Peptides against a protein of PDB entry 8OXM. Designs and how they scored, part 20

Target 1, 371 residues: chain A of PDB entry 8OXM
Amino acid sequence: FKAEFRLAGGVNLPKIIDCVGSDGKERRQLVKGRDDLRQDAVMQQVFQMCNTLLQRNTETRKRKLTICTYKVVPLSQRSGVLEWCTGTVPIGEFLVNNEDGAHKRYRPNDFSAFQCQKKMMEVQKKSFEEKYEVFMDVCQNFQPVFRYFCMEKFLDPAIWFEKRLAYTRSVATSSIVGYILGLGDRHVQNILINEQSAELVHIDLGVAFEQGKILPTPETVPFRLTRDIVDGMGITGVEGVFRRCCEKTMEVMRNSQETLLTIVEVLLYDPLFDWTMNPLKALYLQQRPEDETELHPTLNADDQECKRNLSDIDQSFNKVAERVLMRLQEKLKGVEEGTVLSVGGQVNLLIQQAIDPKNLSRLFPGWKAWV

## One batch from the design tools (peptide; made by RFdiffusion4, then SolubleMPNN)

Design b1_p9_4_s3 (from b1_p9_4, 5 letters changed)
Fold by OpenDDE base, seed 4:
Structure b1_p9_4_s3 (fold): chain B 371 residues (1-371), chain A 9 residues (1-9)
Amino acid sequence: as target 1 above (371 residues)
Amino acid sequence: MRWSAKVFD
């Protein structure tokens, strides 16, 4: 290990460390404390399996459909080491950085990211109609710019076209795999883009199995397919390459139903894997920056009184696990809203749900659904 | 890079 470390931003202040391997190669690592990396590690294993299924299928292999993975090594229930995604940037940092973000650079007369957030925060407790109207005003005055990522990074037109195609395929694969696993909406800082490959890396997988639907502000989209995400695909948007890659990914997932169910079943019943949303985690995921003052978690809640009968906890847990497995089976059968859909019908429904401004306007404003 | 920003933004 090098003697120096850097702090990554964020409340947990993860430590960036550089390690020299026995092979003489430098490897950057992220050390997280006060964070349970077991869920991230499990999700990375499921992604590796999905990648194996995608590589076995000729049509998905020819399209190079893959979800980007990184190494996670949990060290305790509250610490671990992650592979640093070298040569990546958060899409939120590229898009909405206060100093030099792409929105400010390319759209200097649009609303600032702060103005958009403020407007949506003001209506957070309002009706769905008021949220929708303000969301449409925000969207009108905050136009997408993510097309400029590939234009800035890839100056050669042939490379630019290839990388935009790699991006579109990465979004499609991660969206469908993310839907199957119930990852829901992904905050703009929890999606990294690789500056060399244009592929996405999804980080901080602490919400899975549709647990985003039980948040104080429920998730209303199957995956993040916001205007900037679509703009990065270029002029075709969600049509053509994206749609076909979603359909081919969904086809492989549906044809691998038994394998996916068996693996998710093993994970859901693993006593070392807590995937359930607890109330404190739910509050923390949707905390307002203004409410930071009082919730010092006096984690001195004595461990004593939550001797709820182990039997009632186990029965409640098993019923939640069964419900997750049933919903996973429905998704893999193409059952949406009680109707069996074709792969094309299911993918179409998911795309429409993900891009619907009525669904986007109802998301938690902290997740910036206008970006 | 804000890792875990779904929790901290």
Scores: peptide ipSAE 0.019, ipTM 0.645, DockQ to the pose 0.156
Fold by OpenDDE base, seed 2:
Structure b1_p9_4_s3 (fold): chain B 371 residues (1-371), chain A 9 residues (1-9)
Amino acid sequence: as target 1 above (371 residues)
Amino acid sequence: MRWSAKVFD
């Protein structure tokens, strides 16, 4: 290890360290404290399995459908080391950075990211109708700009076109696999984009198995398919390449039902894998101050030993695990809202749910559904 | 994770 470290910012102030390997190569790593990386490590293993399934299928292999993965090494229940995703940027940093974000650069007369946020915060406790009206006003005055990411990074037209296709495929693959696994907390800082490949890297995998639905403000979309995410696909939006890549990913997932259920079952019953949402985690996820500058002291979760009888905890846990497995099986059978759908029908429903401004307007303001 | 701009400098 080098003697010096940098701080990555954010609430937990992760340490960026440079390590010299036994091969003499320098490798940047992120040391995260006050965070349980076991869930991230487990979800990365599931993503690697999904990639193996996608690589075995000729249609998904030809389309290069993959989820970007990174190494996670949990060290304790509150610490670990992550591989640094070199050459990535958070989509939120590119889009809504206060100094030079793409919205400010390309749409200087639109609402600022702060104005949009403030408007949505003011209606956070209001009716769904009032939230929808303000969300539509925000959307009218905050137009998508994510098309400019590929245009800035890739000046050659042939490279630009290839990278836009790589982006679209990455969004499709991660959206469908993320939906199958019930991946939540897909705010703009939990999705990185690779500046060389245009592929997405999903980070902070601590909300899975639809646990986002039990947050104080429940998640109402199957994945992030907001206006900027769609704008990055270019003129066809969700049609053509994106839809076909979603369908081919869903086809492989559904055809791999037994393998996926077996893996998820082993993980859900692993006593070392706490995938359940606790009230403190739920509050922390939705009370995050927007200003990255406020060091809120993480309340030590240690003091509330709610001595619930171990038997009642175990029975409640097993019933939650069973419900998660049942819902996973339904998704893999194409059961949506009590109806069995074709792959195309299921993918269509998920796309419609993800782009519905009524669903988007109901999300927690910190999710930034207008971006 | 929130990644601040200072992560990339």
Scores: peptide ipSAE 0.008, ipTM 0.456, DockQ to the pose 0.083
Fold by OpenDDE base, seed 5:
Structure b1_p9_4_s3 (fold): chain B 371 residues (1-371), chain A 9 residues (1-9)
Amino acid sequence: as target 1 above (371 residues)
Amino acid sequence: MRWSAKVFD
């Protein structure tokens, strides 16, 4: 290891460390403290299994449908090491950086990212109708620019076309697998884009199995398919390549239901793995200021010994696990809202839910649904 | 964790 470390931003101040392997290669790693990386490690294992299933199918293999994975090594219940996603940038950094973000560069007369956020925060406690109206005003005055990512990074037209296709495939694959696993907290800083491949890397997998629905502001979309995400696909948007890649991913997941259920069952009943949303974690996810500056005092979680009988906790946990498995089985059967859908019908419903401005306007403002 | 801009500089 190098003797020096850097601090990554954010409340937990993760340490960036560089190590030289026995192969002479330098490898950057992120050391997180005060965070449980077991969920990230588990979700990465499930993503690797999904990738194995996608590689076995001829149609998904030909399309190179894969979820980008990274290594996670939990060291304790409150610490671990992550692989550094070298050559990636958060989509939020590219899009809405205050200094040089693509929205500021390409749409200087639109609302700033700060103005959009302020408008949505002002209506956060208002009716769904008021949230929708302000969200539509924000969307009119904050037009998508993510098409420029591939245009800036890939100057050759043939490379540009290939990379835009790789992006669209990555969004489709991660959206469907993320939906099946109930992956939440898909804000613009939890999605990286690879500057060489144009593929997405989903990070911070600490909201899974639809636990985003029990947040103080519930998640109302199956995955992130916001206007910038769609703009990155180019002129066809959600039609053509994206839809077909979603359908082919969903087909592989549905045809692999027994394998997926067995794996998720083992993980949900692992006594070493707490995937449930606790009230403090739920508050923390939606009360975090985006601004790095205020060291909010760590609420010492130590003192509230709510002596709930261990038996009542275990029975409540098992009922939640059973509900998650039942809902996973329904998704893999194409059961949506009590109706059995075809792969195309299910994918269409999910796309419509993900792009619906009424669903997007109800999200927590820190999710940045207008981006 | 929100990855800050400063992680990628």
Scores: peptide ipSAE 0.007, ipTM 0.477, DockQ to the pose 0.097
Fold by OpenDDE base, seed 3:
Structure b1_p9_4_s3 (fold): chain B 371 residues (1-371), chain A 9 residues (1-9)
Amino acid sequence: as target 1 above (371 residues)
Amino acid sequence: MRWSAKVFD
């Protein structure tokens, strides 16, 4: 290891360390403390399995459909080591950085990211109708700019076109795999983009199996397909390449239902794997930026071992696990709202749900659904 | 706190 470390920023102040391997190569790693990486490690294993299934199918292999993965090594319930995603940037940093974000650079007369967030926070406790009206006003005055990512990074037109296709394929694959697994908390800081490949890397996998639906403000979209995400695909938007890649990914997932169910069943019943949403985690994920000042971490999480009867915990856990498995089985059969859909019908429904401004307007303001 | 290399030794 090098003698020096850097801080990555954020609340948990993760440490960036540089390691020299026996091969003489430098490898950057991220050391997280006060964070449970077991769920990230498990979800990365499931993503690797999904990638194996996608590589076996000729149509998905030909399209190079893959979800980007990184190495996770849990060291304890509150610490671990991550592979550093070298050459990636959070989409939120590129889009809505206060100093040099793409919205400020390309749309200087639009609302600032701060003005948009403030407007949506003011209506957070209001009706769905009032949220929708303010969301539409924000969207009108905050136009998408993510097309400029590929234009800035890839000056050669042939490379630009290839990278825009790689991006669109990455969004499609990660959206469908993420939907099947019920991946939540897809805010703009939890999605990285690779500056060389234009592929997405999903990080912080701590909300899975539709646990985002039981947050204080429930998640209302199957995946992130916001206006900037669509703008990055170029003029065709969700039509053509994106839709076809979603359909081919969904086809492989549905045809692999037995394998996926068996893997998820083993993981859901692993006594070392806590995937359930706890109330403290739910509050933490939807804390207001203004409340950062007063929460002294005086919650000794150690003292409220509420002696819940082990039997009542086990019965409640088993019922939640069964419900997750049932919903996963429904998704893999194409059952949506009690109706069996074709692959094309299911993918169409998911796209419509993900782009619906009524669903987007109901999300927690910290998710930044207008971006 | 310098994380001493001793955590991996």
Scores: peptide ipSAE 0.000, ipTM 0.464, DockQ to the pose 0.024

Design b1_p9_4_s4 (from b1_p9_4, 5 letters changed)
Fold by OpenDDE base, seed 1:
Structure b1_p9_4_s4 (fold): chain B 371 residues (1-371), chain A 9 residues (1-9)
Amino acid sequence: as target 1 above (371 residues)
Amino acid sequence: MTWSASVFD
């Protein structure tokens, strides 16, 4: 390892380290502390399996459908090492950086990212109607700009077209795989884009198996398909390439039901893997910057020895695991709202749910559903 | 600073 490290930023202050391998190659790594990387490691294994299934199918292989993966090595329940996603940038950094974000550069007369966030935070405790009205006002005065990512990075028209197609395929594959695994909405900093391939990398997989639905502000979308995400696809939006890639991904997932259920079952019953949302994690994920003053960092997650009998914990865990497996089985059968849908019907419902301004307006404002 | 559950936030 080099003697120097950099900070990535953020509350947990993850350390960027450079390691020289025995092969003489330099490799950048991210060291996280105070974070459980076991879920990230598990989700990366499931993504690798999904990629294997997608590569076996002729139609998905022909379309080059894949979910981007990175290496995760858990070292303890509160630390690990991640592969650095070299040549990637958070979509949030590209779009809404305070200095040089694409919204500020291309739409200098629109609302600032801060004004949008403030407006949505002011209505956070208001009715769904008031949230919807303010969300629509924000959307009118904050127009999507993510089309400019490919235009800035790829000056050749043929390369630009190919990379926009790669982006659209990456969004489709990650959206459907993410829906099956219950990743829900994704914070704009937890979606990286590769500056050379235009493919997405989903990071920080600490909310899975629909645990976003039990947050203080529940998730209302199956995956992130916000206006900027759609704008990056260009003039066809969700129609054509995106929809067809979602359908082909969903076909492979549904046809691989037994394999996916078996893998997820092994993971859900692993006694070393806690995927459940605890109240402290749920609060942390939806904290306000203003609430920093009262949460002394001394909430040792260890001191809630609620001596629930080991039997009652195990029975409660098993019931949650069973419910997750049942819901996963329903998704893989195309059961939505008690109705069996075709692949096209299911994909259509999911797209409509993901783009619905009424669903987007109800999300936690910290996740920036207007971006 | 927006608190996001991010490796960068």
Scores: peptide ipSAE 0.013, ipTM 0.499, DockQ to the pose 0.161
Fold by OpenDDE base, seed 5:
Structure b1_p9_4_s4 (fold): chain B 371 residues (1-371), chain A 9 residues (1-9)
Amino acid sequence: as target 1 above (371 residues)
Amino acid sequence: MTWSASVFD
């Protein structure tokens, strides 16, 4: 290990450490404290299985459909080590960095990221109608710029085209796999983009199995398909390559139902793995000041030991696990809102739900649904 | 350069 470490931003202040292997290669790692990486490790295993299924199918293999994975090593219930996603940047850092964000560079006359966030925070406790109106005003005055990522990184037109295609395929694969697993908390800092491959890397997998729906502000979209995410696909947007890659991914997931259910069942009943949303975790996720202002909340958690009987906890856990498995089975059967859909019908519904400005306007402002 | 449909599919 090198003697020096860097801090990564964010509330838990993860430590970036550099390690020299016995092969003489330097490897960067992220050490998280005060965080349970067991869920991240589990989700990475499920993603690896999904990748194995996608590689077995000729159509998805031909399209190189894969979800990017990284190594996670839980060390305790509150600490672990992650592989550093070398050559990646948070999409939020590229898009909405206060100094050199792409929105500021390409749209200097639009609202700032701060102005957008402030406007949406002011209506956070308002009606859905007021949220929608302000969200539409924000969207009119904050136009997408993510097309410029590939244009900046890939100057050769043939490479640019290949990388834009790789991006679109990565968004499609991760969106469908993420939806099947009920992956939440897809804010702009939890999605990295690889600067060489244009593929997405999803990080902080601590909201899964639709637990985002039980947040104080429920998640209303199946995955992140915001205007910048769509803009990165270029002129076709959600049509053509993206839609076809979603359909082919969904087809493989649906045809692999028994395998996916068995894996998720083993995970949900693992007594070492608590995937349930703790109310304190739920509050914390939506109280995150995105701005680095040093408000140490001395939450004196007064130990109101709600001594729920162990038996009531276990029965409540099992009933939640059963509901998650049932909902996973429904998704894999194409059951949406009590209706059985074709692969194309299900993918179409999910795309429409993900791009609906009424759904987007209802998200927590820290999710940055206007980006 | 005939962009074969296979690059877009």
Scores: peptide ipSAE 0.008, ipTM 0.375, DockQ to the pose 0.015
Fold by OpenDDE base, seed 3:
Structure b1_p9_4_s4 (fold): chain B 371 residues (1-371), chain A 9 residues (1-9)
Amino acid sequence: as target 1 above (371 residues)
Amino acid sequence: MTWSASVFD
């Protein structure tokens, strides 16, 4: 290892380390402390299996449909090492950085990212109607700019077109795989974009199996398909390439239902893997940055072992696992709201749910649904 | 900030 480390920023202050392999190649790694990387490691294994299924199918292989993966090595229940996603940037950093973000550069007369967040935070405790009205006002005064990512990074028109296609395929594949697995917390910092491939890398996989629906502010969208995500696809938006890639991904997932169910069943019943949303994690994910100042960590975790009888915890856990498996089986059969849909019908419903401004306006303001 | 400390210190 090199003697020096860097901080990645963020609340947990992950350490960036550089190591030299026996092959003489430098490899950057991220060391996280105070974080459980077991869920990330498990979700990466499921993504690798989904990629194997997508590579076996001729139509998805021809389209190069893949979800980007990275290596995760859990070291303890509160620490581990991640492969550094070299040449990636958070989409939030590119879009809404306060100094040089694309919205500020290309739309200097629109609302600032701070003004948008403030307006949505003011209505957070209001009716759905008031949230929708303010969300529509924000959207009118904050126009999408993510098309400029590919235009800035890829000056050659043929390369630009190929990379915009790679981006659209990556969004489609990750959206459908993420929906099947119930992946939540898809805020703009948990999605990286590769500056060389234009492919997305989903990080922080700690909200899965629809556990985002039991957050204090429930998640109301199946995946992130916000206006900037759509703008990055160019003039066709959600139509043509994106829709066809979603349908082909969904076809492969549905045709592989037995394999996916067996893998997820083994993971849900692994006693070493806690995937359930606890109240403290749920509060932490939706805390305000401003509330960080007063929470002195004088919560002694007094082990009030809620000695809930081990039997009642185990029965409750098993019932939640069964419900997750049933919902996964429904998704893989195309059962939505008690109706069996075709692949095209299911993909259409999911796209409509993901772009609906009524669903987007209900999300936690920290998710930045207007971006 | 670059810290010149060992990751294990």
Scores: peptide ipSAE 0.000, ipTM 0.433, DockQ to the pose 0.030
Fold by OpenDDE base, seed 2:
Parts: sequence; structure tokens; C-alpha cells
Structure b1_p9_4_s4 (fold): chain B 371 residues (1-371), chain A 9 residues (1-9)
Amino acid sequence: as target 1 above (371 residues)
Amino acid sequence: MTWSASVFD
């Protein structure tokens, strides 16, 4: 390893280290402390399996439908090493950076990202009607700009078209696989975009199996399909390429039901894999001040061993695991709200749920549903 | 390769 490290931004201040391999190649790595990377490692294995299924199918292979993956090496229950996603940027950094974000550059007369956030925070504890009204006001005064990502990065029209297509395919594949796995916490900093491929890389996979629904502010969308995400697809939006790629991904997932259930079952019953939402984790995810204010939480979590009877913990865990498996099986059968849907019907419902301003307005302000 | 504890502290 090099003697020097850099800090990555964010609350946990991950350490960026450069290592020299036995092959003489430098490799950048991210060291996270005070974070359980076992869930990220497990979700990356499931994504690799989904990629294997997508590559076996001729139609999804021809469309190059893949989820971008990275290496995760858990070292302890509270530390590990991540592969550095070289040549990626958070979509939030590109869109809503306070200095040079695309919204500020292309829409200087719109509300600032801070004004939008402040307006939505002021109504966070209000009625759903008040949240919806303020969300619609924010949306009117904060117009999407993510189309400019591909225009800035890809000056050649043929390359630009190819990369916009790669982006649309990546959004479709990750949205459907993310929905099947119940992936939550899809805020703008947890989604990276590759500056060379225009493909998305999903990071911080610590909210899975619909555990986002048990957050203090429940998640109300199946995946991130906000106005900027749609704007990056260009003039066709969710229609045409995106919809067809969602349908083909969903078809492969549904046809692979037994394989997916078996893998998820093994993972849910792995005693080394805690996928359940801890109340402290739930509070931490939705009490993070989004502002760079140096609140060092000296959470001396005194390990008050709540000696809950091991039997009651195991029975409660098994019932949650069974419910997750049942819900996964329902999704893979196309059962939505007690109705069996076709692949096209299920994908249509999920798209409508993901773009519904009523669902988006109910999200935690830190999710930035207006972006 | 001794990972020095100081990288995780």
C-alpha cells in the first residue's frame, strides 16, 4: 500500500488507498470503517448471478443488459475494502453540486438544490396533501437537466446516441433487478454514472428485501425513476427502449424464479448475513444531515446486550425471512396487490408507481425525489 | 502483508 491515503466525502469519511499489486499495477480501493460491507458483498454476488442469467438469454445478451458490479471484501462486521469505481461520478454530484451542478449551469433561474431541499424539509412532518403541493411547486421550478450528461461527455453524435442507449439499458436492468431484490435507499449519492460507458453503478446496498418500507419515512417507489433519470433517456423517456429493456429483464427474472429463490433463501438464512433493518440504522439513514456539517456523533453505543430470548429472536427472524421469500416469489410470479399480471402489465405498474408524484412527494427529503 | 490497524482506526 502507499503510505498516504485520501478521505472520500460523506459522514463515514471512507479512506481512499492506493495499493500496488504483485503485477506492479496500482489499484485504488475504498476502505470503509464503521460500516458492515457483508450486505454489499452479498448483493454484488446476487447481481453477478443476475448478470449470468441475463447473459444466457439471447434477447437480453443482444441488448447488453447488465448490472455494473464492483468487488467488495468484508474484513470485519464494521469494516471492509471496496473496489474504487474509477471513472464514475455520483449522479447527485453531476446534477446538484452547489458550485457547478448541471441544474445550476443549465437552469440558473430555477430553484437551487438547497431551496428545493429546504421546501421539502419544511413539509416533512405535514400531511400528504401539503407534501404533494410543495413537491409539485418544487418540480415546476426545478426542471430536469440530466440529458446534458451525455451531451457533455460524448461530443460525437453516433457515440452520444450509443451512450444514451447504454444509459437507458442500465437504468432498466438495475431498476427491475433492484425491484426484485427490494433494493432501497436509492438517493442521488448511492447511484454512480460511468463517465465513459454511461452505465449506472449502484453503491451502498445496505437497504434490501424491501427494508426501505420499514424506515421512519417508508419508501413508496419500487426504484428511482425521477424526472432527471427519465431526462437522461432523451425524448422517448420511459417509452420504447426503457420499457422493452424492463420487460426483457423481468421476463428473465420470472423465468429464473427457482434459481433466484434458492440463492436468496441461502442468503436470508446465512447467520453471518444480517439484512434486517436495525432501528438505529433506520434512524441513521433518515437523520443524516445532508449538509456537510461536521456533526461528529460520538455515539458511544454502549453495547446494552438486550438479552432478548434467543428463541424469540430466531422465531421473529424466521418469520421475516419467510415473508421476504413469499414477497420475492410473488414478484417473480407477477403478483402485484393480489393480482397476477403479465410481464408488460407488471412493468407498466412499476413504472407508474415510480413516476407518480404522489409516491415521490411522500419520500424522505434526503432521497431528493425532485431530482 | 501486515495491514496496519491504523488504516481502520
Scores: peptide ipSAE 0.000, ipTM 0.430, DockQ to the pose 0.030

